# Peptides against a protein of PDB entry 5ONS: the designs that were tried, part 97

Target 1, 181 residues: chain A of PDB entry 5ONS
Amino acid sequence: MFKKFDEKENVSNCIQLKTSVIKGIKNQLIEQFPGIEPWLNQIMPKKDPVKIVRCHEHIEILTVNGELLFFRQREGPFYPTLRLLHKYPFILPHQQVDKGAIKFVLSGANIMCPGLTSPGAKLYPAAVDTIVAIMAEGKQHALCVGVMKMSAEDIEKVNKGIGIENIHYLNDGLWHMKTYK

## One batch from the design tools (peptide; made by RFdiffusion4, then SolubleMPNN)

Design b2_p20_4_s3 (from b2_p20_4 with E16A E19D)
Fold by OpenDDE base, seed 1:
Structure b2_p20_4_s3 (fold): chain B 181 residues (1-181), chain A 20 residues (1-20)
Amino acid sequence: as target 1 above (181 residues)
Amino acid sequence: SIPTEPVEVTDEEVLAEYDL
C-alpha cells in the first residue's frame, strides 16, 4: 500500500473530525481490536483533536497530535501503523516469518507460505482477511502489518503462494512520513 | 509471548534491530 508512497506527493489534505465522528471511529477500533479498549483514552485523549489525512488511492490516516495511529483504504478496515503497533503489540494477532523472509518483507513483498511454515517461522490460527502483525525470527518488534490471504490452516496444507499480503512494512513510505501536524 | 501492556520503543531501536 505504501511501497511508493511519499508524503509530499501523495497527501491531498487534512481534516479535523467532529466529535460524533470520533466517537464512531473509536467504536469501530474497539470492535476491530478489542484489546485496545483499555488504552484508547491514552492513545486518543478526549481533549486532543483527531484528524484524518487524506491521501491518494483512497487512503486515510488517522492522527492525533501529529502521531499517525491508524490508516484505511476505501473506507475499509483500520490498520494500525507500525509505530502504534510497536507501542501496543497486543492489538493484533501475530504471525512470524523465518529469517530468510525478512529482506523480502522489507522490500514490500507479500509473505509466501514457505516463509510461514519453515523452521524459525511460527504460524498461528487465523482466518482469511485477518489483519496481523508480522514478526520475524529472532526479532522483538513487528516489521510488517499484513492481511491473511489464506487461512493458517490452508497455508500449512497448500504451502505455496501468497499467505499474507504485505500492507505496511518497516521503512516504507508511511513509516517515513513519521508525523503530520 | 506478546506483552500485555504498552511498551516503550523508539524508531532507532526497531530500525537497528533490522539493520536499517
Scores: peptide ipSAE 0.795, ipTM 0.972, DockQ to the pose 0.949
Fold by OpenDDE base, seed 5:
Structure b2_p20_4_s3 (fold): chain B 181 residues (1-181), chain A 20 residues (1-20)
Amino acid sequence: as target 1 above (181 residues)
Amino acid sequence: SIPTEPVEVTDEEVLAEYDL
């Protein structure tokens, strides 16, 4: 989603959300990520304005105090930014790729099944379309936010093709957009 | 295991972990 993203070229505008809209978004976030509920007031304090940065290709980034928290495309599901995920690693289920897959993920490549089934990888139960944190062998912090394109069960059985779509990865265009005020 | 509490972390720490 952000492989060719550049803040100067791909951001259209920024709007401040009304209180009622913010409330609706918070409810959506809790529905998507139940584990975030106890922390949502810390992440999005009531006293702080919430903004949407509108980007090309129907991408919207939710920000508070300049921090990029979540994003979505075409009003689909919200994804956490890697920075938020690093602080709150429990808001997504995890999958772990082996060491060899790291360089490919960091280039924006989708995660292939063998990288999830090989020694060093750890594959956890997850249904298709589940948003997941991509961890790596020997590393502590997530390097990617992805979406399951196959169930964990099918990844193990088929073990060929794209297992997880790479949505946002460390050092991509969104990562380089550190803040937006 | 996945932490159940927020984690203190910096960009520099994560980037260094991945040799970036």
Scores: peptide ipSAE 0.792, ipTM 0.971, DockQ to the pose 0.945
Fold by OpenDDE base, seed 3:
Structure b2_p20_4_s3 (fold): chain B 181 residues (1-181), chain A 20 residues (1-20)
Amino acid sequence: as target 1 above (181 residues)
Amino acid sequence: SIPTEPVEVTDEEVLAEYDL
């Protein structure tokens, strides 16, 4: 989603949200990520304005105090940014790729099944379309936010093709944006 | 195991972990 993204070329505008809209978004976030509920007032304090940065390709980024928290495309599900995920690693289920897959993920490539079934990988139960944190063998922090394109069960059985779609990865265009006020 | 509390982390230490 952000492989060729640049804030100078791909950001259209920024709007401040009304209280009623913020309430609706918070409810959506709790529904998508139940583990975030105890922390939502810390992440999105009531006293702080919430903004949407509108980008090309129908991308919207949710921000508070200039911090990029979540994003979505075409009013689909919200994804956490890697920076938010690093602070709150429990808000997504995890999958782990092997060491050899790291360089490909960091280039924006989708995660192929063998990278999830090899000895250095760890595959956890997850249904198709689940948003997941991509971890790596020997590393502490997530390098990617992805979406399951096959169930964990099918990845193990078929072991061929795209297992997880790469949505946002470390050092991509969204990562380089850092803040927006 | 996944932490149950927020984690203090910087961009620099994550980037260093991946040799970036």
Scores: peptide ipSAE 0.794, ipTM 0.972, DockQ to the pose 0.944
Fold by OpenDDE base, seed 2:
Structure b2_p20_4_s3 (fold): chain B 181 residues (1-181), chain A 20 residues (1-20)
Amino acid sequence: as target 1 above (181 residues)
Amino acid sequence: SIPTEPVEVTDEEVLAEYDL
């Protein structure tokens, strides 16, 4: 989603959200990520304005005090930014790729099944379309936010093709935005 | 094991881990 993304070229505008809209978004976030509920008031304090940075290709980024928290495309599901995920690693289920897959993921490539089934990888139960944190062998922090394109069961069984779609990865265009006020 | 509470982390820490 952000492989060719550049803040100067791809950001259109920024709007401040109404209270009612913020409430709706918070409810959606809790539904998507139940583990975030105890922390949502810390992440999005009621006293702080919430903004949407609108980008090309129908991408929207949710921000509070300049911090990029979540993003979505075409009003689909919200994804956490890697920075938020690093602080709150429990808000997504995890998958772990092997060492060999790291450089490909960091280039924006989708995660192929063998990178999730080989020694050094760890595959956890997950249904198709689940948003997941991509971890890596020997690493502490997530390098990617992805979407399961196959179930964990099918990844193990078929072990061929795209297992997880790469949505946002470390050092991509979104990562380089850092903050937006 | 996944932490159950927020983690203090910096960009530099993560980038260094991945040799970036």
Scores: peptide ipSAE 0.792, ipTM 0.971, DockQ to the pose 0.943

Design b2_p20_4_s4 (from b2_p20_4 with E16A E19G)
Fold by OpenDDE base, seed 3:
Structure b2_p20_4_s4 (fold): chain B 181 residues (1-181), chain A 20 residues (1-20)
Amino acid sequence: as target 1 above (181 residues)
Amino acid sequence: SIPTEPVEVTDEEVLAEYGL
């Protein structure tokens, strides 16, 4: 989603949200990520304005106090930014790729099944379309936010093709935005 | 195991972890 993304070329405008819209978004976030509920007031304090940065390709980025928190495309599900995920690593289920897959993920490549079934990888139960944190062998912090394109069960059985779609990865165009006020 | 509390972390330490 952000492989060729550049703030100067791909951001259109920024809009401050009304209270009613913010309430709706918070409810959606709790539904998608139940583990975030106790922390939502810390992440999105009531006193702070919430803004949406509108980008090309129907991408919207949710921000508070200049911090990029979540994003979505075409009014689909919300994804956490890697920076938010690093602070709150429990808001997504995890999958772990092997050491050899790291360089490919960091280039924006989708995660192939062998990178999730090989020695050094760890594959946890997850349904198709689940948004997941991509961890790596020997590393502490997530390098990617992805979407399961196959269930964990099917990844193990078929072990061929795209297991997880790469949505947002460390050092991509979204990462380089850092803040937006 | 996944932490159950927020984690203090910087961009620099994550980038360094991945050699970036």
Scores: peptide ipSAE 0.796, ipTM 0.972, DockQ to the pose 0.945
Fold by OpenDDE base, seed 5:
Structure b2_p20_4_s4 (fold): chain B 181 residues (1-181), chain A 20 residues (1-20)
Amino acid sequence: as target 1 above (181 residues)
Amino acid sequence: SIPTEPVEVTDEEVLAEYGL
């Protein structure tokens, strides 16, 4: 989603959300990420305005005090930014790729099944379309936010093709955006 | 295991972890 993203070229505008809209979004976030509920007030304090940065390709980034928290495309599901995920690693289920897959994930490549089934990888139960944190062998922090394109069960059985779609990865265009006020 | 409390972390820490 952000492989070719550049803030100067791909951001269109920024709008401040009304209170009622913010409440709706918070409810959506809790539905998607139940584990975030106890923390949502510190992530999105009531006193702080919530903004949406509108980007090309129907991408919207939810921000508070310039911090990029979540994003979505075409009003689909919300994804946490890696920065938010690093602070709150429990808001997504995890998958772990082996060491060899790291360089490819960091280039924006989708996660292939062998990188999830090999020694050093850890594959946890997850259904198709689940948004997941991509961890790596020997590393503590997530390098990617992805979406399961196959169930964990099918990844193990088929072990060919794209297991997880790479949505946002460390050092991509969204990462480089850092803040937006 | 996945932490159940927020984690203090910096960009530099994560980037260094991945050699970036």
Scores: peptide ipSAE 0.794, ipTM 0.971, DockQ to the pose 0.942
Fold by OpenDDE base, seed 2:
Structure b2_p20_4_s4 (fold): chain B 181 residues (1-181), chain A 20 residues (1-20)
Amino acid sequence: as target 1 above (181 residues)
Amino acid sequence: SIPTEPVEVTDEEVLAEYGL
């Protein structure tokens, strides 16, 4: 989603959200990520304005005090930014790729099944379309936010093709935005 | 195991971990 993304070229505008809209978004976030509920008031304090940065290709980024928290495309599901995920690693289920897959994930490549079934990888139960944190062998922090394109069960059985779609990865265009005020 | 509470972390820490 952000492989060729550039803040200067691809951001259209920024809008401040109404209180009612913010409430709706918070409810949606809790529905998507139940583990975030105890922390949501810390992440999005009631006193702080919430903004949407509107980008090309129907991408929207949710921000509070300049921090990029979540993003979505075409008003689909929200994804956490890697920075938020690093602070709150429990808000997504995890999958772990082997060491050899790291360089490809960091280039924006989708995650192929062998990188999830080989020694050094760890594959956990997850349904198709689940948003997941991509971890790596020997590393502590997530390098990617992805979406399951196959169930964990099918990844093991088929072990061929795209297992997880790469949505946002470390050092991509979204990462380079850092903050937006 | 996955932490159950927020983690103190910096960009530099994560980037260094991945050699970036």
Scores: peptide ipSAE 0.795, ipTM 0.971, DockQ to the pose 0.944
Fold by OpenDDE base, seed 1:
Structure b2_p20_4_s4 (fold): chain B 181 residues (1-181), chain A 20 residues (1-20)
Amino acid sequence: as target 1 above (181 residues)
Amino acid sequence: SIPTEPVEVTDEEVLAEYGL
């Protein structure tokens, strides 16, 4: 989603959200990420305005005090930014790729099934379309936010093709955006 | 295991971990 993303080229505008809209978004976030509920007031303090940065390709980024928290495309589900995920690693279920897959993920490539079934990888139960944190063998922090394109069960059985779509990865265009005030 | 509480982390820490 952000392989060729550049803040200067791909941001269209920024809007400040009304309180009612913010409430709706918070409810959606809790529904998507139940583990975030106890921390949501810390992440999105009531006193702080919430903004949406509108980008090309129907991408919207949710920000508070310039921090990029979540993003979505075409009004679909919200994804956490890697920066938020690093602080709150429990808000997504995890999958772990083997060491060999790291360089490909960091180039924006989708995660192939063998990278999730090989020694060093760890594949946890997950349904298709589940948003997941991509971890890596021997690493502490997530390198990617992805979406299951196959169920974990099918990844193990078929073990060919794209298992997880790479949505946002470390050092991509969104990562380089850092803040937007 | 996944931490159950927020963690302190920096960009530099994560980038260094992945050799970036």
Scores: peptide ipSAE 0.796, ipTM 0.972, DockQ to the pose 0.946

Design b2_p20_5_s1 (from b2_p20_5 with E4D F18V E19A E20P)
Fold by OpenDDE base, seed 1:
Structure b2_p20_5_s1 (fold): chain B 181 residues (1-181), chain A 20 residues (1-20)
Amino acid sequence: as target 1 above (181 residues)
Amino acid sequence: SEADEILEEAEKEIPEPVAP
């Protein structure tokens, strides 16, 4: 989503959200990520304005005090930014790729099934369309936010093709954006 | 490798996570 993204070229505008809209978004976030509920007031304090940075390709980034928290495309589901995920690594279920897959993930490539079934990988139960944190063998921090294109069960059985779509990865355009005030 | 360099640079920007 952010392979060719640049803040200067791809940001259209920024709007401050109304209280009612913020409430709706918070409810959606809790529905998508139940583990975030106890932390949501810390992540999005009531006293702080919430903004949406509107970008090209129908991308919207949710921000508080300049911190990029979540993003979505075409009013679809919200994804946490890697920066938020690194602070709260438990808000997504994890999948782990092997060492060999790291370079491809960091190039923006989708995660192929063998990279999730090989020695060094760890594949956890997950349904299609589940948003997941992509971990890597021997690494502490998430490399990528992805979405399951196959169930974990099917990844193991078929073991061919795209298992997880790469949505946001370390060193992509969103990562480099860092803040927006 | 390039991947190792990217990870090393990114890790410099990653604070300690909160514990639930």
Scores: peptide ipSAE 0.446, ipTM 0.920, DockQ to the pose 0.901
Fold by OpenDDE base, seed 3:
Structure b2_p20_5_s1 (fold): chain B 181 residues (1-181), chain A 20 residues (1-20)
Amino acid sequence: as target 1 above (181 residues)
Amino acid sequence: SEADEILEEAEKEIPEPVAP
């Protein structure tokens, strides 16, 4: 989603959200990520304005106090930014790729099934379309936010093709934005 | 490698995570 993204070229505008819209978004976030509920007041304090940065390709980034928190495309599901995920690593289920897959993930490539079933990888139960944190063998922090394109069960059985779609990764255009006020 | 450099630079910007 952000492989060729640049803040100067791809940001259109920024709008401040009304209270009713913020309430709707918070409810959606809790529905998508139940584990975030106890932390939502810390992530999105009631006293702080919530903004949306509108980008090309129908991308919207949710921000509070200049911090980039979540993003979506075409009014689809919200994804956490890696910067938020690093602060709250438990808000997504994890999958772990092997050492050999790291360079491909950091190039924006989708995660192939062998990178999730090989020695050094760890594959946990997850359904199709689940948003996941991509961890790596021997690394502490998430490298990528992805979406399961196959269930964990099917990844193990078929072991061929795209297991997880790469949505947002370290050093992509969104990572380089850092903040937006 | 390029991947190692990317990870090293990114790690400098990542604060300690919030518990639990």
Scores: peptide ipSAE 0.512, ipTM 0.930, DockQ to the pose 0.903
Fold by OpenDDE base, seed 2:
Structure b2_p20_5_s1 (fold): chain B 181 residues (1-181), chain A 20 residues (1-20)
Amino acid sequence: as target 1 above (181 residues)
Amino acid sequence: SEADEILEEAEKEIPEPVAP
């Protein structure tokens, strides 16, 4: 989503959200990520304005106090930014790729099944369309936010093709935005 | 490798996570 993204070229505008809209978004976030509920008031304090940074390709980034928290495309599901995920690593289920897959993940490539079934990888139960944190062998921090294109069960059985779609990864255009005020 | 360099630089920007 952000492989060729540049803040200067691809940001259109920024809007401050109404209270009612914020409430709706918070409810959606809790629905998508139940584990975030106890932390949501810390992440999005009631006193702080919530903004949407509107970008090209129908990308929207949710921000509070300049911090990039979540993003979506075409009003689809919200994804946490890696920066938020690093603070709250438990808000997504994890999958772990082997060491050899790291360079491909960091190039924005989708994650193929063998990279999730090989020695050094760890595949955890997850359904299709689950948003996941992509971890790597021997690394503490998530490399990528992805979406399961196959269930964990099918990844093990079929072991061929795209297992997880790469949505947002370290050093992509969103990562380089850092903050937006 | 380039990947190692990217990871090293990224790690400098990543604070410690909050305790669950």
Scores: peptide ipSAE 0.480, ipTM 0.925, DockQ to the pose 0.896
Fold by OpenDDE base, seed 5:
Structure b2_p20_5_s1 (fold): chain B 181 residues (1-181), chain A 20 residues (1-20)
Amino acid sequence: as target 1 above (181 residues)
Amino acid sequence: SEADEILEEAEKEIPEPVAP
C-alpha cells in the first residue's frame, strides 16, 4: 500500500473530525481490536483532536497530535501503523517469519507459505482476512502489518502461494512519514 | 545487508513498548 508513497506527493488534505465521527471510529477500532479498549483513552485522549490525513488511492490515516495511529483504504478495515503497533504490540495477533524472509518482507513482498512453516517461523491460529503483526525470527519488533490470505490451517496444509499479504512494512512510505501536524 | 541496515536504523526510532 505504501511502497511508492511519499508524504509530499500523495497527501491531499487533512481534516479534523467531529466528536460524533470520532466516537464511531473508536467503536469500530474496539470491534476490530478488542484488546485495544483499555488503552484507547491513552492512544486517543478525549481532550485531543483527531484528524484524518486524506491520501491518494483512497487512503486515510488517523492521527492524534501528529502521531499516525491507524490507516484504511476505501472504507475497509483499519490497520494500525507500525509505530503504534510497536508501542502496543498486543493489539494484533502475531505471525513469525523465518530469518530468510526478512529481506523480502522489507522489500514489500507478500509472505509466502514456506516462510511461515519453515524452521524459525511460528504460525499461530488465524482465520483468512485477519490483520496480523509480522514478527521475525530473532527480532523483537514487528516488521510488517499484514493480512492473512489463507487460514493458518490452510497455510500448513497447502504450504505454497501467498500466505499473508504485505500491507505496511518497515521503511515504506508510511514509516518515513513519522508524524503529520 | 540492506535488510540489516534497515532494521538497525528502525530500531533507533522504536521506543520501549507498553506492557498490558
Scores: peptide ipSAE 0.459, ipTM 0.924, DockQ to the pose 0.913

Design b2_p20_5_s2 (from b2_p20_5 with F18V E19L E20P)
Fold by OpenDDE base, seed 4:
Parts: sequence; structure tokens; C-alpha cells
Structure b2_p20_5_s2 (fold): chain B 181 residues (1-181), chain A 20 residues (1-20)
Amino acid sequence: as target 1 above (181 residues)
Amino acid sequence: SEAEEILEEAEKEIPEPVLP
């Protein structure tokens, strides 16, 4: 989503959200990520305005105090930014790729099934379309936010093709934004 | 490797996580 993204070229505008819209978004976030509920007040303090940065290709980034928290495309599901995920690593289920897959993930490549079934990988139960944090063998922090294109069960059985779609990864255009006020 | 360099630079920007 952000492989060719540049803040200067791809940001259109920024709007401040009304209270009712914020409430709806918070409810959606809790529905998508139940584990975030106890933390949502410190992530999105009641006193702080919530903004959406509108980008090309129907991308929207949810921000509070300049921090990039979540993003979505075409009114689809929200994804956490890696920066938020690093602060709250438990808000997504994890999958772990092997060491050899790291360079490909960081190039924006989708994650192939063998990179999730190898000895250095760890594959946890997850349904298709689940948003997941991509961890790597021997690394502490998430490298990527992805979406399961196959269930974990099917990844194990079929073990070929795209297992997880790469949505947002370290050093992509969103990572380089850092903040937006 | 390039991947290692990217990770090293990224790690410098990552604070300690909140843990439940």
C-alpha cells in the first residue's frame, strides 16, 4: 500500500473529525481489535482532537497529536501503523517468518507460505482476512502489518503461494512520515 | 546486509512497548 508512497506527493489534505465520528471509529477499532479497549483512552485521549490525513488512492490515516495511529483504504478495515503496533504489540495476532524472508518483507513483497512453515517460522491459528503482525525469527519488533490471504490451516496444507499480503512494512512510505500535524 | 541495516536503523526509533 505504501511502497511508492511519499508524504509530499500523496497527501491531499487533513480534516478534524467530529465527536460523533470519533465515537464510531473507536467502536469500530474495539470491534476489530478487542485487546485495544483498555488502552484506547491513552492512545486517543478524550481531550485531544482526532484527525484524518487524506491521501491518494483513497488512503486515510487516523492521527492524534500528530501521531499516525491507524490507516484504511476505501473505507475498509483499519490497520494499525507499525509505530502504534510497536507501542502496543498485543493488539494484533502475530505470525513469525523465518530469517530468510526478512529481506523480502522489507522490499514490500507478499509473504509466501514456505516462509511461514519453515523451522525458523511460527504459524499461529488465524482465519483468512485476519490482520496480523509479522514478526521475524530472532527479532523483537514487528517488521510488517499484513493480512492473511489463506487461513493458517491452509498455509500448512497447501504450503505454496501467497500466505500473507504485505500491507505496511518497515522503511515504506508510511514509516517515513513519522508524524503529521 | 541491506535488510540488517534497515532493521538497525528502524530499531533506533522504536521505544519500549507497553505490556499488559
Scores: peptide ipSAE 0.354, ipTM 0.895, DockQ to the pose 0.926
Fold by OpenDDE base, seed 2:
Structure b2_p20_5_s2 (fold): chain B 181 residues (1-181), chain A 20 residues (1-20)
Amino acid sequence: as target 1 above (181 residues)
Amino acid sequence: SEAEEILEEAEKEIPEPVLP
């Protein structure tokens, strides 16, 4: 989503959200990520304005005090930014790729099944369309936010093709954006 | 490798998480 993204070229505008809209978004976030509920007031304090940075290709980034928290495309599901995920690693279920897959993940490539079933990888139960944190063998921090294109069961059984779609990864355009005020 | 270097540089920007 952000492979060729540049803040200067791809940001259109920024709007401050109404209270009612914020409430709706918070409810959606809790629905998508139940584990975030106890932390949501800390992440999005009531006293702080919530903004949407509107970008090209129908990308929207949810921000509070300049921090990039979540993003979506075409009003689809919200994804946490890696920066938020690093602060709250439990927001997403994890999958772990092997050491050899790191270079491909960091190039924005989708994650193929063998990279999730090989020695050094760890595959955890997850349904299709689950948003997941992509970890790597021997690394502490998530490298990528992805979406399961196959269930964990099918990844193990079929073991070929795209297992996880790469949505947002370290050193992509969103990562480099850092903050937006 | 280039990937390892990129990862190392990115990791420098990652603070400790709120929860381990």
Scores: peptide ipSAE 0.347, ipTM 0.891, DockQ to the pose 0.664
Fold by OpenDDE base, seed 5:
Parts: sequence; structure tokens; C-alpha cells
Structure b2_p20_5_s2 (fold): chain B 181 residues (1-181), chain A 20 residues (1-20)
Amino acid sequence: as target 1 above (181 residues)
Amino acid sequence: SEAEEILEEAEKEIPEPVLP
């Protein structure tokens, strides 16, 4: 989503959200990520304005105090940014790729099934379309936010094709954006 | 490798996580 993204070229505008819209978004975030509920007031304090940065290709980035928190495309689900995920690693279920997969993930490549079933990888139960944090063998921090294109069960059984779609990864255009005030 | 360097540089920007 952000492989060719540049803040100066791909941001259209920024809007401050009304209270009612913010409330709706918070409810949606809790629905998508139940584990975030106890932390949401810390992540999005009531006193702080919430903004949406509108980008090309119908990408929207939710921000508070310049911090990039979540993003979505069109009417799709919200994804946490890696920066938020690093603060709150438990927001997403995890999947782990082996060390050899790191270079491919950081190039924006989708995660193929063998990279999730190989030695050094760890595949945890997850349904299709689950948003997941992509971890790497021997690394503490998530490398990527992805979406399961196959269930964990099917990844193990079929073990070929795209297991997880790469949505947002370290050093992509969103990562380099850092903040927006 | 380049990937390792990218990862190491990125990790320098990552603060300690909040844990439940």
C-alpha cells in the first residue's frame, strides 16, 4: 500500500474530525481490535483532536497529536501503523517469518506459505482476512502489518502461494512519514 | 546485509513498548 508512497506527493489534505465521527471510529476500532479497548483513551485521549490525513488511492490515516495511529483504504478495515503497533504489540495477533524472509518483507513482498512453515517461522491459528503483525525470527519488533490470505490451517496444508499479504512494512513510505501535524 | 541494516536503523526509532 505504501511502497511508492511519499508524504509530499501523495497527501491530499487533512481534516479534523467531529466528536460524533471520532466516537464511531473508536467503536469500530474496538470491534476490530477488542484488546485495544482498555488502551484507547490513552491512544486517543478525549481532550486531543483526531485528524484524518487523506491520501491518494483513497488512503486515510488517522492521527492524534501528529502521531499516525491507523490507516485504511476506501471502506476497508483499519490497520494499525507499525509505530502504534510497536507501542502496543498486543493489538494484533502475530505471525513469525524466518530470518531469510526479512529481506523480502522489507521489499514489500507478500509472505509465501513456505516462509511461514519453514524452520524459524512460527504460524499461529488465524482465519482468512485476519490482520496480523509479522514478526521475524530473533527480532523483537514487528516488521510488517499484513492480512491473512489463507487460514493458518490452509497455509500448513497447502504450503504454497501467498499466505499473507504485505500491507505496511518497515521503511516503506508510511514509516518514513513518521508524524503529521 | 542491506535488509539487516534497514532493520537495525528502524529499530533505533522504536521506543520501549507498552505491555499489559
Scores: peptide ipSAE 0.339, ipTM 0.891, DockQ to the pose 0.911
Fold by OpenDDE base, seed 1:
Order: structure tokens, then C-alpha cells, then sequence
Structure b2_p20_5_s2 (fold): chain B 181 residues (1-181), chain A 20 residues (1-20)
């Protein structure tokens, strides 16, 4: 989603959200990520304005105090930014790729099934369309936010093709954006 | 490797996570 993304070229505008809209978004976030509920007031304090950075390709980034928290495309589900995920690593279920897959993930490539079933990888139960944190063998921090394109069960059984779609990865355009005030 | 270098550089920007 952000392979060729640049803040200067791909950001259109920024709007401050109304209180009612913020309430709706918070409810959606809790629905998508139940584990975030106890932390949401810390992540999005009521006293702080919430903004949407509107980008090309129908991308919207939710921000508070310049921090990039979540993003979505075409009014779809919200994804946490890696920067938020690194603070709160428990808000997504995890999948772990082997060491050999790291370079491909960091190039924006989708995660192929063998990279999730090989020694050094760890594949956890997850349904299709689940948003997941992509971890790597021997690494502490998530490398990528992805979406399951196959269930974990099917990844193990079929073991070929795209298992997880790469949505946002370390050193992509969103990562380099860092803040937006 | 180049990938490891990229990862190491990115990790310098990552603060310690919040743990419940």
C-alpha cells in the first residue's frame, strides 16, 4: 500500500474530526481489535483532537498529536501503523516468518506460504482476512502489518502461493512519514 | 545482509513496547 508512498506527493489534506465521528471510529477500533479497549483512552485521549490525513489512492491516516495511529483504504478496515503496533504489540495476532523471508517482506513482497511453514517460522491459527503482525525469526519487533489471504490451516495444507498480503512494512513510505502535525 | 542492515536501522527508531 505504501511502497511508492511519499508524504509530500501523496498527502492531499488533513481534517479534524467531529466528536461524533471520533466516537464511531473508537467503537470500530474496539470491534476490530478488542484488546485495544483498555488502552484506547491512552492512545486517543478525549482532550486531544483527532485528525484524518487524506492521501491518494483513497488512503486515510488517523492521527492524534501528530502520531500516525491507524490507516485505512476505501473506507475498509483500519490497520494499525507499525509505530503504534510497536508500542502495543498485542493489538494484533502474530505470524512469524523465517529469517530468509525478511528481505522480501522489507521489499514489500507478499508473504508466501513456505516462509510461514519452514523451520524458523511460526504459524498461528487465523482466518482469512485477519489483520496480523508479521514477526520474524529472532526479531523482537513486527516487520510488517499484513492480511491473511489464506487461513493458517490452508497455508499449512497447500503450502504454496500467497499466504499473507503485505500491507505496511518497515521502511515503506508510511514508516518514513513518522509524524504529521 | 542488506535486509539485516535495514532492519537494524529501523529498530533504532523503535521504543520499548507497552506491556500489560
Amino acid sequence: as target 1 above (181 residues)
Amino acid sequence: SEAEEILEEAEKEIPEPVLP
Scores: peptide ipSAE 0.350, ipTM 0.894, DockQ to the pose 0.901

